# Peptides against a protein of PDB entry 5ONS: the designs that were tried, part 66

Target 1, 181 residues: chain A of PDB entry 5ONS
Amino acid sequence: MFKKFDEKENVSNCIQLKTSVIKGIKNQLIEQFPGIEPWLNQIMPKKDPVKIVRCHEHIEILTVNGELLFFRQREGPFYPTLRLLHKYPFILPHQQVDKGAIKFVLSGANIMCPGLTSPGAKLYPAAVDTIVAIMAEGKQHALCVGVMKMSAEDIEKVNKGIGIENIHYLNDGLWHMKTYK

## One batch from the design tools (peptide; made by RFdiffusion4, then SolubleMPNN)

Design b2_p16_5_s2 (from b2_p16_5, 5 letters changed)
Fold by OpenDDE base, seed 4:
Structure b2_p16_5_s2 (fold): chain B 181 residues (1-181), chain A 16 residues (1-16)
Amino acid sequence: as target 1 above (181 residues)
Amino acid sequence: SELDKEVEEEYAEYLP
């Protein structure tokens, strides 16, 4: 989603959200990520305005005090940014790729099944379309936010093709955006 | 931030 993203070229405008809209978004976030509920007031304090940065390709980034928190495309599901995920690593279920897959993930490549079934990888139960944090063998922090394109069960059985779609990865265009006020 | 720096250092060998 952000492989060729550049703040100067791809940001259109920024809008401040009304209270009613913010309430709706918070409810959606809790529905998508139940574990976030106890932390949501810390992540999105009531006293702080919530803004959406509108970008090309129907991308919207939710921000508070300049911090990029979540993003979505075409009003689909929200994804946490890596920066938020690093602070709250439990927001998403995890999958772990082996060391050999790291360089490909960080080039924006989708995660292939062998990178999730090989020694050093760890594959946990997850259904298709589940948003997941991609961890790496021997590393503490997530390097990517992805979406399961196959169930964990099918990844193990088929072990061929795209297991997880790469949505946002360390050092991509969104990572380089850093903040927006 | 310090956390951002830590993560970038963690993956430094794979980053440009």
Scores: peptide ipSAE 0.776, ipTM 0.967, DockQ to the pose 0.841
Fold by OpenDDE base, seed 1:
Structure b2_p16_5_s2 (fold): chain B 181 residues (1-181), chain A 16 residues (1-16)
Amino acid sequence: as target 1 above (181 residues)
Amino acid sequence: SELDKEVEEEYAEYLP
């Protein structure tokens, strides 16, 4: 989603959200990520305005005090940014790739099944379309936010093709954006 | 942030 993303070229505008809209978004976030509920007031304090950064290709980024928190495309599901996920790593279920897959993930490549079934990888139960944090062998923090293109069961059985779609990865265009005030 | 730096350092060998 952000492989060719550049803040100066791909950001259109920024709008401040009304209270009612913010409440709706918070409810959506809790629905998607039930574990976030106890932390949501900390992540999005009531006193702080919430903004949406509108980008090309129907991408929207939710921000508070300049921090990029969540993003979505075409009014689809919200994804946490890696920066938020690093602070709250439990927001998403995890999958772990082996060390050999790291360089490909960080080039923006989708995660292939062998990188999830090989020694050093850890594959956890997850249904198709589940948003997941991609961890790596020997690393402590997520390097990617992805979406299951196959169930964990099918990844293990088929063990070829795209297992997880790479949505947002460390050092991509969104990572480089850092903040937006 | 310090956390951001920590993560970048963790993956430094794979980053430009």
Scores: peptide ipSAE 0.779, ipTM 0.968, DockQ to the pose 0.837
Fold by OpenDDE base, seed 3:
Structure b2_p16_5_s2 (fold): chain B 181 residues (1-181), chain A 16 residues (1-16)
Amino acid sequence: as target 1 above (181 residues)
Amino acid sequence: SELDKEVEEEYAEYLP
C-alpha cells in the first residue's frame, strides 16, 4: 500500500473530525481489536482532536497530536501503523517469518508460505483476512502489518504461494512520514 | 522517538 508512497506527492489534505465521528471510529476500532479497549483513551484522549490525513488511492490516516495511529483504504478495515503497534504489540495477532524472509518483506514483497513453515518461523492459528503483525526470527519488534491470504491451516497443508499480503512494512512511505500535524 | 530508533537499529542490516 505504501511501497511508492511519498508524503509530498500522495497526501491530498487533512481534516479535523467532529466529536460524533470520533466516537463512531472508536467503536469500530474496539470491534476490530477488542484488546485495545482499555488503552483507547490513552491512545486517543478525549481532549485531543482527531484528524484524518487524506491520501491518493482513497487512503486515510488517523492522527492525534501529529502521531499516525491507524489507516484504511476505501473505508475498509482499519490497520494500526507500525509505530503504534510497536507501542502496543498485542493489538494484532502475530505470525513469525524466518530470517531469510526479512529482506523480501522489507522490500514490500508478500510473505510466501515456506517463510512461515520453516524451522525459524512460527505459525499461529488464524483465519483468512485476519490482520496480523509480522514478526521475524531473532527480532523483538514487528517489521510488517499484513493480511492472511490463506488460513494458518492451509498454509501448513499447501505450503506454497502467498500466505500473507504485505500491507505496511518498516521503512516504507508511511513509516517515513513519522508525524503529521 | 527512542522506540522508533530502536526498531530501525534492530533491522539496520536490512535497511538502506
Scores: peptide ipSAE 0.776, ipTM 0.967, DockQ to the pose 0.833
Fold by OpenDDE base, seed 5:
Structure b2_p16_5_s2 (fold): chain B 181 residues (1-181), chain A 16 residues (1-16)
Amino acid sequence: as target 1 above (181 residues)
Amino acid sequence: SELDKEVEEEYAEYLP
C-alpha cells in the first residue's frame, strides 16, 4: 500500500474530525481490536483533536498530535501503523517469518507460505482476512502489518503461494512519513 | 523516538 508512497506527492489534505465522528471511529476500533479498549483513551486522549490525513488512492490516516495511529483504504478495515504497534504489540495477532524472508518483506513483497512454515518461522491459528503483525526470527519488534490471504491451516497444508499480503512494512513510505501536524 | 531508533537498529542490516 505504501511502497511508492511519498508524503509530498500523495497527501491531499487533512481534516479535523467532529466529536461525533471520533466516537464512531473509536467504536469501530474497539470492534476490530477488542483488546485496545483499555488503552484507547491513552492512545486517543479526549482533549486532543483527531485528524484524518487524506491521501491518494483513497487512503486515510488517523492522527493525534501528529502521531500516525491507524490507516484504512476505501473505508475498509483499520490497520495500526507499525509505530503504534511497536508501542502496543498486543493489538494484533502475530505471525513469525524466518530470517530469510526478512529482506523480501522489507522490499514490500508478499509473504510466501514457505517463509511461514520453515524452521525459524512460527505460524499461529488465524482465519483468512485476519490483520496480523509480522514478526521475524530472532527479532523483538514487528517489521510488517499484513493480511492473511490463506488460513494458517491452509498455509501449512498447501505451503505454496501467497500466505500473507504485505500492507505496511518497516522503512516504507508510511514509515518515512513519521509525523503529520 | 527511542523506540523507533531501537527498531531501526534491530533491522539495520536490512535497511539502507
Scores: peptide ipSAE 0.778, ipTM 0.967, DockQ to the pose 0.818

Design b2_p16_5_s3 (from b2_p16_5, 5 letters changed)
Fold by OpenDDE base, seed 1:
Structure b2_p16_5_s3 (fold): chain B 181 residues (1-181), chain A 16 residues (1-16)
Amino acid sequence: as target 1 above (181 residues)
Amino acid sequence: SSLDEEVLAEYAEYLP
């Protein structure tokens, strides 16, 4: 989603959300990520305005105090940014790729099944379309936010093709935005 | 941030 994303070229505008809209978004976030509920007031304090940065290709980024928190495309599901995920790593279920897959993930490539089934990888139960945090062998922090394109069961069984779609990865265009006020 | 730098350092050898 952000492989060729550039803030200068791909950001259109920024709007401040109304209170009612913010409430709706918070409820949606809790629905998507139940574990975030106790932390949501810390992540999105009531006293702080919430903004949406509108980008090309129907990408929207939720921000609070300039921090990029979540994003979505075409009003689909919300994804946490890596920066938020690093602070709250429990927001998403995890999958772990082997060390050999790291360089490809960080180039924006989708995650192939062998990188999830080989020694050093850890594959946890997950259904198709589940948004997951991609961890790596021997590393502490997520390097990617992805979406399961196959179930964990099918990844193990078929073990070829795209297992997880790469949505947002470390040092991509979204990462380089850092803040937006 | 400090956390950002830590994560980047963690993956430094793999970054393009």
Scores: peptide ipSAE 0.771, ipTM 0.967, DockQ to the pose 0.922
Fold by OpenDDE base, seed 3:
Structure b2_p16_5_s3 (fold): chain B 181 residues (1-181), chain A 16 residues (1-16)
Amino acid sequence: as target 1 above (181 residues)
Amino acid sequence: SSLDEEVLAEYAEYLP
């Protein structure tokens, strides 16, 4: 989603949200990520304005005090940014790739099944279309936010093709955006 | 941030 993303070229405008809209978004976030509920007032304090940065390709980024928190495309599900996920690693269920897959993930490549079934990888139960945090063998923090293209069960059984779609990865265009005020 | 630097350091050898 952000492999060729550039703030200067791909941001269209920024709007400040009304209180009622913010309440709706918070409810959506709790529905998607139930574990976030106790932390949401810390992540999005009531006194702080919430903004949406509108980008090309129907991408919207939710921001508070310039921090990029969540993003979505075509008004689909919200994804946490890696920066938010690093602070709150429990927001998403995890999958772990082996060491060999790391360099490909960081080039924006989708995650192939063998990188999730090989020694050093850890595959946890998850349904297709689940948004997941991609961890790596021997590393503490997530390097990627992805979407399951196959269930964990099917990844193990079939063990070929795209297991997880790479949505946002460390050092991509969104990462380089850092803040927006 | 310090956390950003920590994460980048973890993956430094793998970054393109």
Scores: peptide ipSAE 0.768, ipTM 0.967, DockQ to the pose 0.918
Fold by OpenDDE base, seed 2:
Structure b2_p16_5_s3 (fold): chain B 181 residues (1-181), chain A 16 residues (1-16)
Amino acid sequence: as target 1 above (181 residues)
Amino acid sequence: SSLDEEVLAEYAEYLP
């Protein structure tokens, strides 16, 4: 989603949300990520305005105090930014790629099944379309936010093709935005 | 941030 993304070229505008819209978004976030509920007040304090940064390709980024928290495309599901995920690693279920897959993930490549089934990888139960945090062998922090394109069960059985779509990865265009006020 | 720097350092050898 952000492989060719550039803040200067791909951001259109920024709008501040009304309180009723914010409440709706918070409810949606809790629905998508139930574990976030106890933390949502510190992530999105009531006293702080919430903004949407509108980008090309129907991408929207949810921000509070300039921090990029979540994003979505075409009003689909929200994804946490890597920066938020690093602070709250439990927001998403995890999958782990082997060391050999790291360089490809960080180039924006989708995650192939062998990188999830090989020694050093760890594959956890997950259904198709589940948003997941991509961890790496021997590393502490997620390097990517992805979406399961096959179930974990099918990844193990078929073991070829795209297992997880790469949505947002470390040092991509979204990462380089850092903040937006 | 310090956390950002930590993560980047963790993956430094793999970054393009």
Scores: peptide ipSAE 0.769, ipTM 0.967, DockQ to the pose 0.924
Fold by OpenDDE base, seed 4:
Structure b2_p16_5_s3 (fold): chain B 181 residues (1-181), chain A 16 residues (1-16)
Amino acid sequence: as target 1 above (181 residues)
Amino acid sequence: SSLDEEVLAEYAEYLP
């Protein structure tokens, strides 16, 4: 989603959200990520305005105090940014790729099944379309936010093709967009 | 941030 993203070229505008809209978004976030509920007031304090940065390709980034928290495309589900995920690693269920897959993930490639089934990888139960944090063998922090394109069960059985779609990865265009006020 | 720097350092050898 952000492989060729550049803030100067791909940001269209920024809007400040109304209180009612913010409330709706918070409820949606809790529905998508139940574990975030106790932390949401810390992440999005009531006294702070919430903004949406509108980008090309129907991408929207949710920001508070200049921090990029979540993003979505075409009014689909929200994804946490890696920066938020690093602070709150429990927001998403995890999958772990082996060391060999790291360089490809960091180039924006989708995660292939063998990188999730090989020694060093860890594959946890997850349904298709689940948003997941991609961890790496021997590393502590997530390097990617992805979406399951196959169930964990099918990844193990088929073990070919794209297992997880790479949505946002470390040092991509969104990562380089550190803040936006 | 310090956390950003830590994560980048963790993956430094794999970054393009």
Scores: peptide ipSAE 0.768, ipTM 0.967, DockQ to the pose 0.923

Design b2_p16_5_s4 (from b2_p16_5 with S12A D13E L15F P16D)
Fold by OpenDDE base, seed 3:
Structure b2_p16_5_s4 (fold): chain B 181 residues (1-181), chain A 16 residues (1-16)
Amino acid sequence: as target 1 above (181 residues)
Amino acid sequence: SALDEEVEKEYAEYFD
């Protein structure tokens, strides 16, 4: 989603949301990520305005005090930014790729099944379309936010093709935005 | 932030 993304070229405008809209978004976030509920007031304090950075390709980024928190495309599901995920690693279920897959993930490539079934990988139960945090063998922090294209069960059985779609990865265009006020 | 820098350092070998 952000492989060729550049803030100067791909950001259109920024709008401040009204209170009722913010409340609706918070409810959506809790529905998507139930574990976030106790932390949501800390992540999005009621005292602070919430803004949406509108980008090309119908991408929207939720921000509070310049911090990039969540993003979505075409009013689809919300994804946490890696920066937020690093602060709250439990927001998403995890999957771990082996060492050999790291360089490909960081180039924006989708995660292939063998990279999730090898000895250095760890594959946890997850259904198709689940948004997941991609961890790496020997590393402590997530390097990617992805979407399961196959269930964990099918990844193990089939063990070929795209297991997880790469949505947002470390050092992509979204990562380089850092903040937006 | 300190956390951001920590993560970037963790994966530094993969960056230009």
Scores: peptide ipSAE 0.776, ipTM 0.968, DockQ to the pose 0.825
Fold by OpenDDE base, seed 2:
Structure b2_p16_5_s4 (fold): chain B 181 residues (1-181), chain A 16 residues (1-16)
Amino acid sequence: as target 1 above (181 residues)
Amino acid sequence: SALDEEVEKEYAEYFD
């Protein structure tokens, strides 16, 4: 989603949300990520304005005090940014790729099944379309936010093709954006 | 942030 993204070229505008809209978004976030509910007040304090940065290709980024928190495309599901995920790693279920897959993930490539079934990988139960944090063998922090294109069960059985779609990865255009005020 | 820097260092070998 952000492989060729550049803030100067791909951001269109920024809008400040009304209270009622913010409430709706918070409810949606809790629905998508139930574990975030106890933390949402410190992530999005009621006294702080919430903004949406509108980008090309129908991408929207939710921000508070310049911090990039979540993003979505075409009003689909929200994804946490890696920066937020690193602070709250439990927001998403995890999958772990082997060491050899790291360089490909960081180039924006989708995660292939063998990279999730090899000895250095760890594959946890997850249904198709689940948003997941991609961890790496020997690393502490997520390098990617992805979406399951196959169930964990099918990844193990078929063991070829795209297992997880790469949505947002470390050092992509969104990562480089850092803040937006 | 300190956390951001920690993550960048963790994967530094893969960046230009």
Scores: peptide ipSAE 0.776, ipTM 0.968, DockQ to the pose 0.794
Fold by OpenDDE base, seed 5:
Structure b2_p16_5_s4 (fold): chain B 181 residues (1-181), chain A 16 residues (1-16)
Amino acid sequence: as target 1 above (181 residues)
Amino acid sequence: SALDEEVEKEYAEYFD
């Protein structure tokens, strides 16, 4: 989603949200990520305005005090940014790729099944379309936010093709954006 | 931030 993304070229505008809209978004976030509820007032304090950064290709980024928190495309599901995920690693269920897959993930490539079934990888139960944090063998922090294109069961069974779609990865255009005030 | 720097250092071998 952000492989060719550039803040200067791909950001259209920024809008401050009304209170009622913020409440709706918070409810949506809790529905997607139930475990975030106790932390949501810390992540999005009531006293701080919430803004939407509108980008090309129908991408929207939720920000508070310049911090990029969540993003979505075409009013689809919200994804946490890696920066937020690093602070709250429990927001998403995890999958772990082996060392060999790291360089490909960081190039924006989708995650192939063998990278999730090989020694050093760890594959946990997850249904198709689940948003997941991608961890790496020997590393402590997520390098990617992805979406299951196959169930964990099918990844192990078929072990061929795209297992997880790469949505946002470390050092991509969104990562380089850092903040937006 | 310190956390951001920690993560970047963790994966430094993969960055130009």
Scores: peptide ipSAE 0.777, ipTM 0.969, DockQ to the pose 0.763
Fold by OpenDDE base, seed 4:
Structure b2_p16_5_s4 (fold): chain B 181 residues (1-181), chain A 16 residues (1-16)
Amino acid sequence: as target 1 above (181 residues)
Amino acid sequence: SALDEEVEKEYAEYFD
């Protein structure tokens, strides 16, 4: 989603959200990520305005005090940014790729099944379309936010093709954006 | 931030 993203060229405008819209978004975030509920007031304090940065390709980034928190495309599901995920690593279920897959993930490549079933990888139960944090063998922090394109069960059985779609990865265009006020 | 720098250092070998 952000492989060729550049803030100067791909940001269109920024809008401040009304209270009613913010309430709806918070409810959606709790529905998508139940574990975030106790932390939501810390992540999105009531006293702070919430803004959406509108980008090309129908991408929207949710921000508070310039911090990039979540993003979505075409009003689909919200994804946490890696920066937020690093602070709250439990808001997504995890999958772990082996050491050899790291360089490909960081180039924006989708995660292939063998990188999730090989020694050093860890594959946990997850259904198709689940948003997941991609961890790496020997590393502490997530390097990617992805979406399951196959269930964990099918990844193990078929072990061929794209297991997880790469949505946002460390050092991509969104990572380089850092903040937006 | 300190956390951001920690993560970047963790994966530094993969960056130009």
Scores: peptide ipSAE 0.776, ipTM 0.968, DockQ to the pose 0.829

Design b2_p16_6_s1 (from b2_p16_6, 5 letters changed)
Fold by OpenDDE base, seed 3:
Structure b2_p16_6_s1 (fold): chain B 181 residues (1-181), chain A 16 residues (1-16)
Amino acid sequence: as target 1 above (181 residues)
Amino acid sequence: MPLEVTDEEVLAEYGL
């Protein structure tokens, strides 16, 4: 989603949200990520305005005090930014790629099944379309936010093709935005 | 429960 994203070229405008809209978004986030509920007041304090940065290709980024928290495309599901995920690693289920897959993920490539079934990888139960944190063998922090394109069961059985779609990865265009006020 | 983490330490972990 952000492989060739540039703030100067791809941001259209920024809108401050009304209180009622913010409440609706918070409810959506709790629905998607039940584990975030105890922390939502810390992540999105009531006293702080919430803004949407609107980008090309129908991408929207939720921000609070200039920090990029979540994003979505075409009013689909919300994804956490890697920076938020690093602070709250429990808000997504995890999958772990082997060491050899790291360089490809960091180039924006999708995660192929063998990178999830080989020694050093760890594949946990997950249904298709689940948003997941991509971890790596021997590393502490997530390098990617992805979406299961096959169930974990099918990845193990078929072990061929795209297992997880790469949505947002470390050092991509979204990462380079850092903040937006 | 939340972690204190910096951009620098994550980038260093992945050699970036």
Scores: peptide ipSAE 0.806, ipTM 0.977, DockQ to the pose 0.939
Fold by OpenDDE base, seed 4:
Structure b2_p16_6_s1 (fold): chain B 181 residues (1-181), chain A 16 residues (1-16)
Amino acid sequence: as target 1 above (181 residues)
Amino acid sequence: MPLEVTDEEVLAEYGL
């Protein structure tokens, strides 16, 4: 989603959300990420305005105090940014790729099934379309936010093709945006 | 509990 993203060229505008819209978004976030509920007031303090940065290709980034928290495309589900995920690693279910897959993920490549079924990988139960944090063998912090394109069960059985779509990865265009006020 | 993490820490972890 952000392989060729550049803040200067791909941001269109920024809007400040009304209270009612913010409440709706908070409810959606709790529905998508139940583990975030105790922390949501810290992540999105009531006193602070919530903004959406509108980007090309129907991408929207949810921000508070300039911090990029979540993003979505075409009003689909919200994804956490890697920076938020690093601070709150429990808000997504995890999958772990093996060491060999790291360089490909960091280049924006989708995650192939063998990178999830090898001895260095860890594949946890997850349905198709689940948003997941991509961890890596021997590393502590997520390198990617992805979406299951196959269920974990099918990844194990079929073990070929794209297992997880790479949505946002470390050092991509969104990562380089850092803040927006 | 939330973690205290810096950009530099994560980038260094992945050799970036």
Scores: peptide ipSAE 0.805, ipTM 0.977, DockQ to the pose 0.936
Fold by OpenDDE base, seed 2:
Structure b2_p16_6_s1 (fold): chain B 181 residues (1-181), chain A 16 residues (1-16)
Amino acid sequence: as target 1 above (181 residues)
Amino acid sequence: MPLEVTDEEVLAEYGL
């Protein structure tokens, strides 16, 4: 989603949300990520305005105090930014790629099944379309936010093709967009 | 529990 993203070229505008809209978004976030509920007031304090940064390709980024928290495309599900995920790693279920897959993930490549079934990888139960944090062998912090394109069960059985779609990865265009006020 | 983490820390972890 952000492989060729550039803030100066791809950001259109920024709008401040009304209180009622913010409440709706918070409820949606809790529904998508139940584990975030106890922390949502810390992440999105009531006294702080919430903004949406509108980008090309129908991408929207939710921000508070300039921090990029979540993003979505075409009014689909929200994804946490890697920066938020690093602080709150429990927001998403995890999958772990092997060491060899790291360089490919960091280039924006989708995650192939062998990178999730090989020694050093760890594949946890997850259904298709589940948004997941991609961890890496020997690393502490997520390098990617992805979406399961196959169930964990099918990844193990078929072990061929794209297992997880790479949505947002470390050092991509969104990552380089550190803050926006 | 939330973690204290910096960009520098994560980037260094991945050799970036």
Scores: peptide ipSAE 0.805, ipTM 0.977, DockQ to the pose 0.961
Fold by OpenDDE base, seed 5:
Structure b2_p16_6_s1 (fold): chain B 181 residues (1-181), chain A 16 residues (1-16)
Amino acid sequence: as target 1 above (181 residues)
Amino acid sequence: MPLEVTDEEVLAEYGL
């Protein structure tokens, strides 16, 4: 989603959300990520305005105090940014790729099944379309936010093709955006 | 509980 993303070229505008809209979004976030509920007031303090940065290709980034928290495309599900995920690693279920997959993930490549089934990888139960944190063998922090394109069961059985779609990865265009006031 | 984490430490972890 952000492989060719550049803040100066791909951001259109920024809008401040009404209170009612913020409440609706918070409810959506809790529904998607139940584990975030106890922390939502810390992540999105009531006193702080919430903004949406509108980008090309119908991408919207939810921000508070300039910090990029979540993003979505075409009114689809919200994804956490890696920075938020690093602070709150429990808000997504995890999958772990082996060491060999790291460089490909960091280039924006989708995650192929063998990188999830090999020694050093850890594949946890997950259904198709589940948004997941991509961890890596020997590393502490997530390097990617992805979406299961196959169930964990099918990844193990088929073991070929795209297991997880790479949505946002460390050092991509969204990462480089850092903040937006 | 939330983690205290910096960009620098994550980037360093991945050799970036």
Scores: peptide ipSAE 0.806, ipTM 0.977, DockQ to the pose 0.939

